# Designs tried in a protein design run: peptides against a protein of PDB entry 6IDX. Part 138

Target 1, 380 residues: chain A of PDB entry 6IDX
Amino acid sequence: KELAKLSADVTFATEFINMDGIIVLTRLVESGTKLLSHYSEMLAFTLTAFLELMDHGIVSWDMVSITFIKQIAGYVSQPMVDVSILQRSLAILESMVLNSQSLYQKIAEEITVGQLISHLQVSNQEIQTYAIALINALFLKAPEDKRQDMANAFAQKHLRSIILNHVIRGNRPIKTEMAHQLYVLQVLTFNLLEERMMTKMDPNDQAQRDIIFELRRIAFDAESDPSNAPGSGTEKRKAMYTKDYKMLGFTNHINPAMDFTQTPPGMLALDNMLYLAKVHQDTYIRIVLENSSREDKHECPFGRSAIELTKMLCEILQVGELPNEGRNDYHPMFFTHDRAFEELFGICIQLLNKTWKEMRATAEDFNKVMQVVREQITRA

## One batch from the design tools (peptide; made by RFdiffusion4, then SolubleMPNN)

Design b2_p17_2_s2 (from b2_p17_2, 12 letters changed)
Fold by OpenDDE base, seed 2:
Structure b2_p17_2_s2 (fold): chain B 380 residues (1-380), chain A 17 residues (1-17)
Amino acid sequence: as target 1 above (380 residues)
Amino acid sequence: SEVQKEWEEFKQRLLSL
């Protein structure tokens, strides 16, 4: 107990570490010796002292043995009654994951996100916070392949549902520490969009061009059976499509694929447009047809607007940026839907279209409209 | 659903600006 308190002092920590004191603490954990009276209390103070000593950055986290890692992971994976040991064990695992890629690999073999989700289903917000912090650490330090697997897994939907129901909609005020971890998880979730945001469209890729053609089809040929794929594009058909791509509000009416070669937002803008067209078809058709029928130069160019809005949303949500310390701004709404970015886009494109009309904007006012829409989104 | 409520509340807040 006194050691745990004194370990917060850097002078004491330096002397204690120089006396191999930290090795003694690790051996106490490794031994698992239940022979001591008050073992649980002693262990909780041992883990506290270990954390406080390691927080000084004097000793590398790589000094810990595999036996130590297995003991700490065991305290998290077992149904333990001792909240004090569990809390410190979660914090130790978080610090291990954040500070060492070699420890991350070992920890990722010993624990699952499913085991950590069980610690979210408790009334103790401190345990919930450390459990989310460890999930965030594992997600942040995961290799790209495993990160995508963690994101695609039933675990993410389940995790999101558990966080929503047991944390966000809990009967307790969200503390600053929990709000920060929810912010971190939100940022890490939106960072999965970075690949698509940085993917350039290939104007020669037929499969990507077929998506643009599908946007045209949904807007203008909604009653036409897709089985009448218009055969080899005669020059008359190319001219027809050029008119349709103009009505869709693309900058390049001849080859709309060129509008998606700029990164950001690259292919992510096309993904958003396709999602809107398929999931919110009535909204998509309404926006496109309303602007395609205008001859008054007050048409809102949907294609250009969708691209620039996607870029703006990526900037507002800081897609591709690491989470910042001291930020606590999370949105419960994003924990309610698997396609939260695309749903946000679908709302914001309606706002953009409304604001364009209210401002009586022309193509020359485009940047002014986008600035107003940015201010509206950031205030909501 | 409660999901639809949160999105609709956000939409209303955003579109009322």
Scores: peptide ipSAE 0.264, ipTM 0.875, DockQ to the pose 0.834
Fold by OpenDDE base, seed 3:
Structure b2_p17_2_s2 (fold): chain B 380 residues (1-380), chain A 17 residues (1-17)
Amino acid sequence: as target 1 above (380 residues)
Amino acid sequence: SEVQKEWEEFKQRLLSL
């Protein structure tokens, strides 16, 4: 206990480390010997002193043995561990993951996100906080391939549901530390969109062009009997598509694929448009047809608006930015849906279309409408 | 569902501005 308190002093820590004191603490953990009646209390103070000593940055985290890592991971994986040991073990694992990619690899072999989810199903908010902090650290330090796997896993949907039900909707006020970890998780979740946001459309990719054709089909051919497939000549077909792409509000009516070559928002805008068209088809068709039937110069250009709105939402949500220390602003709504960004887009595109009409906007007012919509979104 | 309620409350906040 005194050692743990004194270890916060940099002068004491320096002298204690120079006496190989930290090596003695690591060996106590590695030994695993439960022979002492006060072993749990002694171990909890040992782990506290170890953390406080390591926080001075005098000793590299890479000094820890694989046996030490396995013991700490064992305390997190065992169902009947003292709460004080569990808290400190989670904090040590977090620090190891954050400070060393080599330690991350070793920890990721010993612990699964599924094991950490069990620590969210408890009434202790401090344990929940450290469990989310470790999940966030693992997610942040994961290689890009593994990060997408962590996101696509049944584990993320389950994790999100557990966080929503046991943390956010828990019977206790959320502390600042937990609010920060929920903010971090939100940012890391939206950062999965960065790849798509930075992916340029290839105008020659047929599969990507087929998505634009599908947007046209859903908007204009959804009510058309399949018998009226226009079987006639190639030239009439090209002229028809150019008109349809104009009605969809693309900037490039000849080749709408060119509108998705700018990054950000790249392909993410097309993903949002396709999601809206498939999941909220009636809303999509209504927005497109209402603006496509107008000839009064007050048409809201859906394609252009969808692209610029996607970019704006990425800016508001700070997609591609690291979580900031001291921020704790999270939205419970984003923990309710797997496709929260696309659902947000689907609401905000309706707001944009409403605001455009209320302002009686023309194409010249586009930037003014976008500024008003930005202010509306950021105030809500 | 409670999920739909949170999204609907958000929609109402946005559309009331």
Scores: peptide ipSAE 0.259, ipTM 0.873, DockQ to the pose 0.762
Fold by OpenDDE base, seed 4:
Structure b2_p17_2_s2 (fold): chain B 380 residues (1-380), chain A 17 residues (1-17)
Amino acid sequence: as target 1 above (380 residues)
Amino acid sequence: SEVQKEWEEFKQRLLSL
């Protein structure tokens, strides 16, 4: 207890570390010896002292043994551990993950997000906070393949559901520390979009061109009686498609694929458009046809608008940026859906279309409409 | 659903601006 208190002092910490005191603490944990009277209390203070000593940054986290890691991970994975031991063990694991990629690898072998989710199903907000903090640390430090595995639809749906029901919708105020961890998780979740945001369309990729063609098909052929077999003329087809791509509001009516070569938002804009067209088909068709039937130059160019809106949403949500330690602004709405970005896009594109009409905008007003829409989204 | 409610509340806020 006294050691744990004194370990917060940098002068004491320096002297104690110079006396190999931290090695003694690690050995106490490694031994796992429950034979001592007051073992749990002693262990809690040992872990406290260890954490406080390590927080001075004097000793590398890489000094810890695999046996130590296994003991700490064991306290997190085992039921009926003392709350103080569990708190300190979660914090130690977080610090190990954040400070050492080698320790991250070892910890990721010993614990799962599924085990950490159990610590979210409690009334203790401090335990919940430390559990989310460790999940966030694991997610932040994971290699891309492992981040994608952590983003698995089932695990993500379950994690989001547990966070939503047991944390966000809990019968208690969200503390600043928890709000920060929820913000971090939100940022890390949207950062999964970074790859698609930075992926340029290949105009020669047939599969990507087929998506653009599918957007055209959904907008214009879904309402056409199947009896008008499109006449076999390849040139008439190309000319027809150029007209349709103009009506879709692409900047490049001849080759819409060129509109997706800009990064950001790259292919993420096409993903959003396809999601809208498939999941919210009536909304998509309405937006496209309402603007495609106008001859008054007040047409809202859907394709261009969708691309620039996707870019704007990435900027607003800071996609590809690291979480800021001073921020705690999370949106409960984003924890309700696994395709939250695409759903947000689907709402914001309707707002854009509304705002365009209200402003009686032309193509020259495009940037002004986008500024107004940005202000509207950031105020909501 | 509760999910639909949060999104609808957001839509309403956004469309009221």
Scores: peptide ipSAE 0.251, ipTM 0.870, DockQ to the pose 0.794
Fold by OpenDDE base, seed 5:
Structure b2_p17_2_s2 (fold): chain B 380 residues (1-380), chain A 17 residues (1-17)
Amino acid sequence: as target 1 above (380 residues)
Amino acid sequence: SEVQKEWEEFKQRLLSL
């Protein structure tokens, strides 16, 4: 207890570390010997002292043994551990993951997100906070392949559901620390979009061009059987498609694929348009046809608007940025849906279309409309 | 669903601005 308190002092910590005191603490954990009276209290103070000593940054986290990691992971994986030990163990694992890629690899072999989800189903908000913090650390430090696997797993749907039901909709105020961890998880979740945001469309890729053609088909040929693959396009068919791409509001009416070569938002804008067209077809068709039937220069260019809105949403949600310390601005809505970004896009494109009409905008007012829409989205 | 309510409430909030 006294050691744990004194370990917060940098002078004491330096002297204690110089005496190999931290190695003694690690060996106490490694031994796993539950034979001492008040073992749980002694262990909790040992773990506290270890954290406080390591927080000085004097000793590398890579000094810890695999046996130490297994003991700490064991305290997190056991259902009947003292709350104080569990809390310190979660914090130690978080710090290990954040400070060492080698320790991340070892910890990721010993614990699963599924095991950490059990610590979210408790009434203790501090335990919930440390559990989310460790999940966030694991997600932040995961290689891209493993991040994608974590994102695609039923674990993410379950995690979001548990967070929503047991944390966000819990009958208790969300503390600042929990709000920060929810913000971090939100940022890390939207950062999965970074690859698509930075992926340029290849204007020569026929499969990517077929997606743009599908957007045209859904908007203008919704009743026509998809079996009419465009055979050898007569000049009339090419001229028809150019007109349709103009009505869709693409900047390049001849080759709309060129509009998706800018990164950001690259292919992510096309993904959003396709999602809107398939999942919210009535909304998509309404927006496109409402603007395609205008001849008054007040047409809202859907294609251009969708691209710039996707870029704007990426900027607002800080896609590709690391979470900032001290921020706690999370949105409960984003924990309710697997495709929260695309659903947000589907709402915001309707706002953009409304705002465009209300402003009686022309193509010259485009940037002003986008600025107003940005302000509206950021205030909501 | 409760999910649909939250999104619809957000939509109404956003579209009321």
Scores: peptide ipSAE 0.258, ipTM 0.873, DockQ to the pose 0.864

Design b2_p17_2_s3 (from b2_p17_2, 10 letters changed)
Fold by OpenDDE base, seed 3:
Structure b2_p17_2_s3 (fold): chain B 380 residues (1-380), chain A 17 residues (1-17)
Amino acid sequence: as target 1 above (380 residues)
Amino acid sequence: SEVEKEWEEFKERLLSL
């Protein structure tokens, strides 16, 4: 206990480390010997002193043995561990993951996100906080391939459901530390969109062009009897598509694929448009047809608006930015849905279309409408 | 659902501005 308190002093820590004191603490953990009646209390103070000593940055985290890692991971994986040991073990694992990619690899082999989810199903908010902090650290330090796997896993849907039901909707006020970890998880979740946001459309990719054709089909052919498939000449077909792409509000009516070559938002805008068209088809068709039937110069250009709105939402949500240590602003709504960004887009595009009409906007007012919509979204 | 309610409350806030 005194050692743990004194270990916060940099002068004491320096002298204690120079006496190989930290090596003695690591060996106590590695031994695993439960022979002492006060072993749990002694171990909890040992782990506290170890953390406080390591926080001075005098000793590299890479000094820890694989036996030490396995013991700490064992305390997290065992269902009947003392709460004080569990809290400190989670914090040590978090610090190891954050400070060393080599330690991350070793920890990721010993612990699963599924094991950490069990620590969210408890009434102790401090344990929940450290469990989310470790999940966030693992997610942040994961290689890109593994990060997408962590996101696509049944584990993420289950994780969000558990966080929503046991943390956010829990019977206790959320502390600042938990609010920060929920913010971090939100940012890391939206950062999965960065790849798509930075992916340029290839105008020669047929599969990507087929998505634009599908947007046209859903908007204009969804009510058309399959018998009126325009069977005639190639030239009439090209002229028809150019008109349809104009009605969809693309900037490039000849080749809409060119509108998705700018990054950000790249392909993410096309993903949002396709999601809206498939999941909220009636809303999509209504927005497109209402603006496509107008000839009064007050048409809201859907394609252009969808691209610029996607970019704006990425800026508001700070997609591609690291979490800031001082922030704790999270939205419970984003923990309720797997496709929260696309659902947010689907609401905001309706707001944009409403605001455009209310302002009686023309194409010259586009930037003013976008500024008003930005202010509306950031106040909500 | 409660999920739909949170999204609908957000829509109402957003569309009331």
Scores: peptide ipSAE 0.294, ipTM 0.886, DockQ to the pose 0.790
Fold by OpenDDE base, seed 4:
Structure b2_p17_2_s3 (fold): chain B 380 residues (1-380), chain A 17 residues (1-17)
Amino acid sequence: as target 1 above (380 residues)
Amino acid sequence: SEVEKEWEEFKERLLSL
């Protein structure tokens, strides 16, 4: 207890570390010896002292043994551990993950997000906060393949559901520390879009061109009676498609694929458009046809608008940026859906279309409309 | 659903601006 208190002092910490005191603490944990009277209390203070000593940054986290890691991970994975031991064990694991990629690898072998989710299903907000903090640390430090595995739809749906029901919708105020961890998780979740945001369309990729063609098909051929067999003329087809791509509001009516070569938002804009067209087909068709039937130059160019809106949403949500330690602004709405970005896009594209009409905008007003829409989204 | 409610509340806020 006294050691744990004194370990917060940098002068004491320096002297104690110079006396190999931290090695003694690690050995106490490694031994796992429950034979001592007041073992749990002693262990809690040992872990406290260890954490406080390590927080001075004097000793590398890489000094810890695999046995130590296994003991700490054991306290997190085992039921009926003392709350103080659990709190300190979660914090130690978080610090190990954040400070050492080698320790991250070892910890990721010993614990799962599924085990950490159990610590979210409690009334203790401090335990919930430390559990989310460790999940966030694991997610932040995971290699791309492992981040994708952590983002598995079932695990993510379950995690989001538990967070929503047991944390966000809990019968208690969200503390600043928890709000920060929810913000971090939100940022890390949207950062999964970074790859697609930075992926340029290949105009020569047939599969990507087929998506653009599918957007055209959904907009224009879904309402056409199947009796008008498209006439066999390859040139008439190309000329027809150029007209359709103009009506879709692409900047490049001849080759819409060129509109997706800009990064950001790259292929993420096409993903959003396809999601809208498939999941919200009536909304998509309405937006496209309402603007494609206009001859008054007040047409909202859907394709261009979708691309620039996707870029704007990435900027607003800071996609590809690291979480800021001073922020705690999370949106409960984003924890309700696994395709939250695409759903947000689907709402914001309707707002854009509304705002365009209200402003009686032309193509010259495009940037002004986008500024107004940005202000609207950031105020909501 | 409760999910639909949160999104609808957001739509209403956003479309009321």
Scores: peptide ipSAE 0.288, ipTM 0.885, DockQ to the pose 0.801
Fold by OpenDDE base, seed 5:
Structure b2_p17_2_s3 (fold): chain B 380 residues (1-380), chain A 17 residues (1-17)
Amino acid sequence: as target 1 above (380 residues)
Amino acid sequence: SEVEKEWEEFKERLLSL
């Protein structure tokens, strides 16, 4: 207890570390010997002293043994551990993951997100906070392949559901620390879009061009059987498609694929358009046809608007940025849906279309409309 | 669903601005 308190002092910490005192603490944990009276209290203070000593940054986290990691992971994986030990163990694992890629690899072998989700189903908000913090650390430090696996796993749907039901909709105020961890999780979740945001469309890729053609088909030929693949396109067919791509509001009416070569938002804008067209078909068709039937220069260019809106949403949601310390601005809505970004896009494109009409905008007003829409989205 | 309500409430809030 006294050691744990004194370990917060940098002078004491330096002297204690110089005496190999931290090695003694690690060995106490490694021994796993539950034979001492008040073992749980002693262990909790040992773990506290260890954290406080390591927080000075004097000793590398890579000094810890695999046996130490297994003991700490064991305290997190056991259902009937003292709350104080569990809390310190979660914090130690978080710090290990954040400070050492080697320790991340070892910890990721010993614990699963599924095991950490069990610590979210408790009434203790501090335990919930440390559990989310460790999940966030694991997600932040995961290689891209493992991040994608974590994102695709039923664990993410279950994690969002548990966070929503047991944390966000919990009959208790969300503390600042929990709000920060929810913000971090939100940012890390939207950062999965970074690859698509930075992927340029290849204007020569036929499969990517077929997606743009599918957007045209859904908007203008919704009743036509897709089996009529356009055979050798006569000049009339090419001229027809150029007109349709103009009505869709692409900047390049001849080759709309060129509009998706800018990164950001690259292919992510096309993904959003395709999602809107397939999942919210009535909304998509309405927006496109409403603007395609205008001849008054007040047409909202859907294609251009969707691209710039996707870019704007990426900027607002900080896609490709690391979570900032002291931020706690999370949105409960984003924990309710697997495709929250695309659903947000589908709402915001309707807002953009409304705002464009209300402003009686022309193509010259485009940037002003986008600025107003940005302000509307950021206030909502 | 309860999910649909949160999205519709957000949509109504956003489209009311």
Scores: peptide ipSAE 0.290, ipTM 0.884, DockQ to the pose 0.865
Fold by OpenDDE base, seed 2:
Structure b2_p17_2_s3 (fold): chain B 380 residues (1-380), chain A 17 residues (1-17)
Amino acid sequence: as target 1 above (380 residues)
Amino acid sequence: SEVEKEWEEFKERLLSL
């Protein structure tokens, strides 16, 4: 107990570490010796002292044994009644994951996100916070392949649902520490869009061009059976498509694929447009046809607007940026939907179209409209 | 659903600006 309190002092920590004191603490954990009276209390103080000593950055986290890792992971994976041991064990695992890629690999073999989700289903917000913090650490330090697997897994949907129901919609005020971990999880979730945001369209890729053609089809040929794929593009058909791509508000009416070669937002803008067209088809068709029928130079260019809005949303949500310390701004709404970015896009494109009309904007006002829309989105 | 409610509340807030 006194050791745990004194371990917060850097002078004491330095002397204690120089006396191999930290090795003694690790051996106490490794031994698992239940022979001592008040073992649980002693262990809780041992883990506290270990954390406080390691937080000084004097000793590398790589000094810990595999036996130590297995003991700590065992305290998290077992149904334990001792909240004090569980809390410190979660914090130790978080610090291990954040500070060492070699420890991350070992921990990722010993624990699952499913085991950590069980610690979210409790009333103790401190345990919930450390459980989310460890999930965030595992997500942040995962290799890209494993990160995407973690994101695509039933675990993410389940995790999101558990966080929503047991944390966000809990009967308790969200503390600052929990709000920060929810912010971190939100940032890490939107960072999964970075690959698509940085993917350039290949104007020669037929499959990517077929998506742009599908946007045209949904807007203008909604009653036409896709089985009448118009055969080899005669010059008349190319001219027809050029008109349709102009009505869709692409900058390059001849080859709209060129509008998606700029990164950011690259292919992510096309993904958003396709999602809107398929999931919110009535909204998509309304926006496109309303602007395609205008001859007054007050048409809102949908294609250009969708690209620039996607870029703006990526900037607002800081897609591709690491989470910042001291930020606590999370949106419960993003924990309610699997395609939250695309749904946000679908709302914001309607706002953009409304604001364009209210401002009586022309193509020359485009940047002014985008600035107003940015201010509107950031205030909501 | 409660999901739809949070999105509609956000949409109303955003589109009322």
Scores: peptide ipSAE 0.300, ipTM 0.890, DockQ to the pose 0.837

